# Peptides against a protein of PDB entry 4GMN: the designs that were tried, part 205

Target 1, 375 residues: chain A of PDB entry 4GMN
Amino acid sequence: RYANITLLALVTLASIGTDFQETLVKGNQGSRESPISAADEEWNGFDDADGDAMDVDQKSSSGEDQEEDYEEIDVKEDDEDDDDDSITSEMQADMERVVGADGTDDGDLEDLPTLRELIQTAVPQLIRLSNLPIDSDESLTIQSHALSALNNISWTISCLEFANGENANIHNAWYPTAKKIWRKTILPILEADSADLKLATQVTSLAWAVARVLHGETPTDGNPHRKFISLYHSSKQQAGGNSNSIEEPEDPFQGLGVKCIGVVGSLAHDPAPIEVNREVGVFLVTLLRQSNNVPPAEIVEALNQLFDIYGDEELACDKEVFWKDGFLKHLEEFLPKMRTLTKGIDKRTQPELRTRADEALLNLGRFVQYKKKHA

## One batch from the design tools (peptide; made by RFdiffusion4, then SolubleMPNN)

Design b2_p22_3_s1 (from b2_p22_3, 16 letters changed)
Fold by OpenDDE base, seed 3:
Structure b2_p22_3_s1 (fold): chain B 375 residues (1-375), chain A 22 residues (1-22)
Amino acid sequence: as target 1 above (375 residues)
Amino acid sequence: SAMAPPKKPVDIELEKEVKITL
């Protein structure tokens, strides 16, 4: 009885975390009249000056206009407003405030009572539940659900804009809690060295969500980047040995390898120690060099992390790692491989993976060109 | 910043079976 109520509460908290994300995404889409086409988020470099548009001669193959008379199937959107009553009017009002208000700098979540209770009351309990002694299948189930709830909450918060002091109240409330999740939940589970790939995937997902907010300010105690790099390599060895491939997640970007890359990339941002940045940068560049045996989604993530880590030339990691370790050469040598990889992805069967690979290829070309101008 | 497209939280497959019909 108590276990079932606890599990229901954990499932509900996990649902709330997802529903909040969906509401934030819808709210951000509603406030931006134009959906930023995924094409408009192209990395332009930090120097807006000389847009030499490479004329890609698109030879227009005149495909004959077969006017296939698409019968307008008037799909009556029966707006069955399935009022999924999961989101309280208070939760909706909190999300509308998060999307719509320039949050006052005072770190007070008085105007965000649901988010306040989530951070201050729910998350500390979830941290406690994720750290229960594992002595039963019930304790394992509770840990998994607590990690899932922490994941969804942490991901939702990591989707908020915190640049330029935006949402500073939420950032200031979350930051100490995120460090607590890292130190109390993530590190102890990583140190337990469990062979459980499900648990490892849950913890790595949570670690990425937390590291997307903390970046280089993520606690470096016990060199967590090396633990995630080790987990990346261990996961590849296990997948190769058992013909019971854990069903690759239907989404290529939800794989443990992608999550490991996302974590270590996020950990390597300024103000991370230069040694941490170097070890991560070398790991990421090594994936590109070994790309023939690396899933395309991991290559896309590794590229995006490299762009975000080494985009700013004013950072110490640009001079001390990027230039010193010769990363530009490796990126330039990878360009033709990335073109081949991207073209090998079928747009019909993997449209998202293809789109994100096309973007990463374009950004790689721009990034290489930018870095060559600043050499 | 190439915003890594907001990774959906792991869709907790809420095992669809816990439609608690209240």
Scores: peptide ipSAE 0.021, ipTM 0.611, DockQ to the pose 0.129
Fold by OpenDDE base, seed 2:
Structure b2_p22_3_s1 (fold): chain B 375 residues (1-375), chain A 22 residues (1-22)
Amino acid sequence: as target 1 above (375 residues)
Amino acid sequence: SAMAPPKKPVDIELEKEVKITL
């Protein structure tokens, strides 16, 4: 009984997180100019506009880790099928407000009550449920569903724009929670050395969503980038040996390899330690050098991550890693290979992969040209 | 205005399994 209610609530939270993401994607589709139409604009780098990085005065409130005794949410079985539709409607209304709100820095989630409750009430419980001792198939199922709900929520939030102080209220509310997900959910699962590739894929998906907001401010404890690089390599070794094809997801961008690249790329952004950046950058450039044995989707993701990491010349990683380790040469040498790879993708059978590869090829040409001008 | 490469959200396939266990 309790477990069934818990599973239902986890399924509902995962569904809500989806519908929220779909609503956000639909709302933001109006602002995404097709990158193909801007083909004639000279890419001038990622000029970080001088948005004063608000010195978030790390008042280290040494808040003692009060183990907040998470009171058991007595989920009343009110049998009204209407409650799921109501919460989804309220979350959609919050999304419409987030998309429509010119950045009124009223740092209160007062106008976003559903998102507030999702972050403050639901996510802490999901973190708890993802950390339950695994002693049964039921506890495994609860963990999986809690990870799926956390994944959907985290990805939805990661689709918000936080550049230039946009959505600062949501960012500020999410940031400590995202760190809690990282430390309490992601790291323990990565440390358990589970041979479960399903669990590894779930936690890697969640890690990517979280790292897309935290970037280089993601906790570096235990060198998680190396764990994800190791997971990337181990997943490739297993696929080669056992003809029990873990059904590679039909979507090439949902593969564990792509997710690992997305995580480590996100972890390597400024202000990440230069050695973390270097290890990730070398990993990504090595994938390009070995591209004959790498899925096209992983190449696309690795390129996008390299652009995002090294697009700003003012960052310490540009001088200390990109130029010092000679990445420009590797990117330039990869251009003809990328053209061949992209042309080899059938537009009829893999239209998305082809589109993203055409975009990544265009950006690679622009990026190489930019870096050559700024050498 | 730096053309941020279109961060298409990876449509995280919600593990379709979550829909099936109703």
Scores: peptide ipSAE 0.019, ipTM 0.614, DockQ to the pose 0.102
Fold by OpenDDE base, seed 4:
Structure b2_p22_3_s1 (fold): chain B 375 residues (1-375), chain A 22 residues (1-22)
Amino acid sequence: as target 1 above (375 residues)
Amino acid sequence: SAMAPPKKPVDIELEKEVKITL
């Protein structure tokens, strides 16, 4: 009973995180009238299989009709379902305010009561649930669902524009909570060194969502970038050994390798320690050098991280890492390989991967030209 | 003016709806 209620609440919180995102996507797509085809998957009802009625002829006797007047206890099913619709409606209204707010009126978190309760009340409970001692399959399930809910919430918040002081109220409320997720949920799981690839994938997804907001201000305690680089390499070794491929996610960008790259790339942004930036930059450039053995989605993510990390010439990492370690040469040498890789992606079977690769190729050409002018 | 790289499509990893089988 308590387990099922806790699991239900965790799924509701994960769903809420999803609905928030769908609302943000719809709000941002309001400028692009592409109709989201509602996949009305008609729930095709269970076909009543005509079970052959075995004609069991049992004859037996005429026992007296005691009409026991069963008082029909009208059990009013209290429709507890009304509370879920009310919460989702308030949450949608909060997200519509965040999306519809022209980025000049930092609406106070007072005007976002549901988002405030999500950050201040729900997330601290999810952090506690993600840190339960794993002593049962139930505790493992609770941890997984708590990580899922934290993931969805963290991703949704990471989709908000925080550039130029937009949504500064939400950023300021989220920032200490994001650091708490990092220190209390992500680091302990990474330190436990679990061979569970599912848990590693969940924590890496969450780490990416959190690091997309914290960037180089992500806590450097215990060198987490090295743990994610190690996880990247370990995941490649396991995929090569077991012919029971963990079903490669249908989306190439949902792969653990992409997530590891996204995390370490995000961690390497200014004001990250120059040594952290260097280790990540060398890792990313090494993937480009080894591109013949690297999935195209990981190359796209690695390029995109390199552009974001080294796009500003005023940053210390540009001089101390990019120029000092000769990254421009490696990027220039990679251009013809990226053209070949991108052209090898079938637009019909992998349209998204092809589009993102075409964009990354275009940006690589622009980035190399930019850096050559500023040399 | 560094041409800002095009805003990446935000890869939002939603964990699929965990169908709780009650």
Scores: peptide ipSAE 0.021, ipTM 0.617, DockQ to the pose 0.071
Fold by OpenDDE base, seed 1:
Structure b2_p22_3_s1 (fold): chain B 375 residues (1-375), chain A 22 residues (1-22)
Amino acid sequence: as target 1 above (375 residues)
Amino acid sequence: SAMAPPKKPVDIELEKEVKITL
């Protein structure tokens, strides 16, 4: 009885996370649909009704062209160097106030009561349920459903824009909770030497959602990037041996390999340690070199992660990893292979995979050109 | 100018509703 109520609550939380996500996706699509201006009303040609030409003899009054001599008013630009140094001091004081309070200023979510209750009330309980001792099929089922609920909530939050201080209240509320999910749910499951590919897929999906917000600020304890790289390689070895249909997800982007790439890519973003960045960057570039044996969806994700990690030339990883380890050469050598790979995807059977591969190919060409210009 | 990475389609693993066929 209690277990069934717990499972129903977990399924309900997972569904709420999904419904909220679909709402965010629809809201973001609605902002990109510029209203198709209804201006392409076909101007139905005015039928030339034979309206009698009344000869209105309006007399040509010859208005005299008065040449008004516009005097060039030589407006001397007095360069008043108004040293607007005054605004810098107040903005700096407000920025110092935000940086100096090591107060867990749980971002005010007063206007977002549902999201507040998900983060503050539901997630701590889901973390607790995901940490139950696995001693029965019932405890394993509870863990799986708790992971699914955490996954859907974390994915939904990871779809919000946090760049340039957008959604800072949500970011501030989520950030400590995301670190808690990582330390209390993800790491213990990754350290449990389990051959369960289903559990590994669930925890890797959750890890990707969490790492998409935390990036290089994800806790580095126990070298999680190496665990996910090892999981990637282990998953490939198992898929080659057992024709046990672990039903490869119908969506090629839901594969464990894609998720592993997404996690390690996210973990390698600034301010990740340069050695973590290097190990991930070498892993991703190695996938491109071995592309003949790598699923197209994993290549798309690996390219995408490489663009995000090394897109900024001001970051230490650009000089210390990208240029130092010669990644540009590997990306340039991969361009003709990517063109062949993308053309090999049937638009009729795999339209999404083809669209994302066409985009990744376009971006690879642009990225290589950009890096060559900034070399 | 960092090329703003294209807004990647968020591969949301919508874990398909576990159709708990009750």
Scores: peptide ipSAE 0.021, ipTM 0.615, DockQ to the pose 0.071

Design b2_p22_3_s2 (from b2_p22_3, 13 letters changed)
Fold by OpenDDE base, seed 2:
Structure b2_p22_3_s2 (fold): chain B 375 residues (1-375), chain A 22 residues (1-22)
Amino acid sequence: as target 1 above (375 residues)
Amino acid sequence: MKMPAPKPPKELELDEPVKVTL
C-alpha cells in the first residue's frame, strides 16, 4: 500500500517534469514566432530591358494516362485525442511567466508557485527516496522512479536559458538543489560501482541534466569525470561480450555513451580545473581519432562538447589545453572523416541523426576556421 | 571573442516515467 502510493506519486512527479518541459518548449517556440514584420524595403527594380524570349516549342507528347484505380483505403485516423489533461493551468501559467519574465533581479519564486514546490518540496523527497538502502526489488523500483522524476525535473530546468542573467531567480533557486542532487544522489550511486547498467544509465542521464546547469562548478569530489569516462569504456566492453544486448535505445542520442560524453563535456567547462578539462578534452579528441569504432551520435555529442568547451579564446583552457595539446590539428584531420560519416547516415531511416551530424559538420568547419584565424 | 555556440540538440527525450500499470 505505502509503496504503491509512493510509486504513483513518483510517476506523477516524473510526468509533471515531462509535461513541464513540453510546455516550456511550446512557450519558447511561441516567443520565436513573433512575426518578423516584413519591413517592405522597396527594392527599386533594376530596369535592364532586353531579354530576347527564345520561344522553345516543347511539343506536348500526349501520353495516355492509364488511370489505375488505387482503392483509397480510408484509414480513419481515429483521432484519439487522448487529451492528456496532465498539464495543470497553474503549471502553464508558471511557464508563460518564465518565458515572459524580463529578469526581475528578485531571486524569489513567488510568481512561480509550481516550480517553487517542485524545487523546495518535491526534489528533497526524491533525493531522500533515491538514497534509501536497497534491500528489496521494491526499494530498487522506488530508487529508479525517484531517479526518473529527478531526471525529468532536472532536464526541464536545464532547458531554460541562464546566459546573461536570464531566469536568474530560477537559476539561484535551482543551483543549491542541483548541487544537493549531485552530492546526495549522483555521487553515492557512482561510488557504489554497481554492475547495473540500467541504474548507471539513469544516474548518468540525471548527472548530465544537473551538469548542464552547474558546468565547471559541479562538485569535483571523487573525480566524477573519470568515473563517467570509465563507465563509457566499461559499457563498450560489455556490449561486445554478452549477446544480452541491453537494447540499444531506439534513439541513438539516448545511449549511455552519449550521456557519458554529455556529462564529462559539461563538467569540463570553465571554471573546471585545467586538469579536469585536459582529461575530458583528450578523451573527446581520442573518440574522434578512433571514430571508426564510435557510434555517430557519440561523435556528434563529442564535437558539440568540444565546441562549447573551447569556443571562448579568453578562457584558460584555450591556451593551456586546446593550443598546448594541439587539438586544432586533430579537429582539422577529422573534417574529411566527419564528411564521410555524415554522408553515410540515411536521411530516411535516421533523419534526426543526419540533421545533427550535418550541423556538427558545419560547426566543425566553422570552428576550425575560427581557431585558425585566432592562432 | 566567443564563437556562437552551436545550438544544443533540443529535446533529450526525458526518461518516460515507467507506466506502472496498477
Scores: peptide ipSAE 0.019, ipTM 0.605, DockQ to the pose 0.071
Fold by OpenDDE base, seed 4:
Structure b2_p22_3_s2 (fold): chain B 375 residues (1-375), chain A 22 residues (1-22)
Amino acid sequence: as target 1 above (375 residues)
Amino acid sequence: MKMPAPKPPKELELDEPVKVTL
């Protein structure tokens, strides 16, 4: 009984975290719909052209009346309107405030009561539940659901704009909590070195969401970037050995390999230690060199991470890693391979992967040209 | 009831082409 209530509460928290994200995505799409001025395109009416009266003829035949009395089985489709009213009007109002805040409202978390309760009340409990001793299938299920709820909340928060001091109140409230998730949930699970790929995928997804906010300020204790690089390599070895189709995730960008790349890329941003940046940069560039054996989605993510890490020439990593280790040459040599890879993706069967690959190819060309001018 | 697998949040496609601040 208590377990089922705890699991239901964890599912509800995970749903709330997803619903908030869907609300943020819809709100951010709505802000990009600048009202296209209704240019008065006068709908010029369809002219009624008079066309001719073809008179086609008569015939004839009289076939008989068989009244088969088919009993109309009135199958009432009960439209179970699953009005999953999971989003309270208060949650929606909080999200509308976060999305609609032109970055001038230094609003206190007092004005965001639902988001405040998620960060201050729910997350500390989820961290505790994710750290329970695993002694039963029930405790493992609780941990998995707590990680899912932490993942959804952390991703939703990582989707907020924090550039230029936007949402600084939320950032300031989240930042210590994100570090607590990292130190209390992520690191202990990574240190347990479990062969559980499901748990590894969950913790890696959470680690990415957290690292998207903390970047290079993510705690470097225990060299977590090396653990995620090792997890990347281990996941590839297991996929090669078991001809059990691990159902390739329906979305190529949801693979453990992509998630490992996203985590280590985020960890390598300034002010990360130069050695952490170097190890990650070498890993990412090595994926590009080995691209014939790397999924296209992982190549797209590895490129995006390389652009984000090395886009700023004023950062210490530009001089001490990018130029010193000769990354430009590897990126330039990869351009023709990326063109071939991108052209090989079918737009009809994998439209998202093709779009993101076309963008990454465009950005790679721009990035190489940029770095050549600033050499 | 199959719990809806928590959709891993779609990474918000950073639809913003990385403004390489040139």
Scores: peptide ipSAE 0.025, ipTM 0.597, DockQ to the pose 0.059
Fold by OpenDDE base, seed 1:
Structure b2_p22_3_s2 (fold): chain B 375 residues (1-375), chain A 22 residues (1-22)
Amino acid sequence: as target 1 above (375 residues)
Amino acid sequence: MKMPAPKPPKELELDEPVKVTL
């Protein structure tokens, strides 16, 4: 009884986190549709010529008025309680405020009651549930659902812009909680060294969502970047040996390899220690060199992470890692390989992968040209 | 000054691969 109520509450929290993410994605797409000015293309009306349509006079016939007495079937509207698992009107109002709010510097969520309750009330309970002793299949199920709910909430928050002081109130409220998720949920699971690739995928997804907000301020306790690099390599060794396909997710960007790249890339951002940045940068550049044996989605993610980490020339990692270790040469040598890889993706069967690869190829060309001008 | 040839990224000597032993 208590377990079923807990599982239902965890499923509901995971649903809320997903629906909130979908609404953020839809809201952010609407703001990028700058109204293409309807240029006044003068619709030159085509002169419809005078077609002489003939008078067909046909006169027949008296069909009898059968008054079919349609009995009004009083369809009782069963009030199907549409358990409209949709975003509550309060969550919609919170979302509209988040999308429109020039962030005030105060970490106060007074105007965002739903988000406040998620961060302050729900997340601490989810952290508690993810830390229960695993002694039964029920405890494993509770942990998995708690990780799913934490993942969805953390992903939703990670879709907000926090650059230039945007959403500073949400950032300031989330930041200590994100560090708590990292230290209390993510690190203990990574240290337990479990063979469970499902659990590893769940914790890596959560780690990516958390690290997308914390970046280089993510706690460095126990060298987490090395643990995720090790997990990446271990996952590749297993996929090659046993035809027990952990069903590669239908979405190539949901793979454990992509998630590992996303985590370590995020961990390597400023103000990460230069040695952490170097180890991650070397890992990512090594994937590009080995690209013949790397899934295209992982190459796309590794490129995006390299652009984000080394896009700013004012950062210490630009001089001490990017230029010092000669990354520009490896990126330039990878350009022809990336063109071949991208052209090899079928637009019909993998449209998203092709689009993201075309974008990453374009950005690689621009990034190489940028770095060559600033050399 | 000869720019040192960019050393290929050394394979990280990853500590023993976490044996995800099924």
Scores: peptide ipSAE 0.010, ipTM 0.479, DockQ to the pose 0.042
Fold by OpenDDE base, seed 5:
Structure b2_p22_3_s2 (fold): chain B 375 residues (1-375), chain A 22 residues (1-22)
Amino acid sequence: as target 1 above (375 residues)
Amino acid sequence: MKMPAPKPPKELELDEPVKVTL
């Protein structure tokens, strides 16, 4: 009875975290009523007027129109109006305020009561529940649901813009809580050396969400980046032995390998210690060298992380790691492999993976050119 | 000079809401 009420409350908190995300995505799409397809932010590079147009002769092969008559399978949508009134009117109003707010610099959430209660009341209880001694299947279930609720809340907050002092009130309220999640939930579970891949995946997802806000200010105690790199390698060794037991998630980006890359990439941002940055950078560049044995989604994530970490020439890691360790050469040598990899992804069966790979390929070309200009 | 960082993935890796079949 108490367990079922606790589980229901945890599912409700996880749902609230998800519903907040959907509202943020919809609100950020609504304020951007220009359909900037993810393709149409052409970064118009600086008008350096002197770029010779390389004519790429696109030989149009006219493939003949085979009209395949797809029989319209009339799937009767049984409109079960499950009025999932999960999104409270107060929650919607809070998310509308978050999307539209010139945030105050004070960590005050007076104007965001639902988000305040999530951060100040719910998250501390979720941290407590995630740290219960595992002595029963019930305790394991409670931990899993508490981790999922922390994951969804942390992810949702990590999708807020915090650049240029945007949402500073939310950032300032979340930052100490994010550090508490890291120190009290993530680190103890990573240190427990559990063989549970499900628990490892949940903790890695949560760690990525938290690290997307904390970046290089994530606590370096215990060298967590090395734990996630070790987890990455261990997950590959286990998957190679039991091809039948880990259903690869239907989404290639939900894989533990991608999550590990996302965490360590986020941990390597400024002001991370140069040695942490180097170890992560070498790991990511090594994945590109081994690309024949690496899932395409992990290559896409590893590229994006490399662009984010080394995109700024003013950062100490540019000189002390990127240039010093010769990363440019490895990125240049990877360009033709990335073109082959991207072309090998079927647009029909894996449209998202193909789109993200096409973007990562484009960005790799731009990044290599940028770094060559600033050498 | 900063290269524009790719925008973070808009879609969150939400752990599927565990459908607790009541």
Scores: peptide ipSAE 0.020, ipTM 0.607, DockQ to the pose 0.072

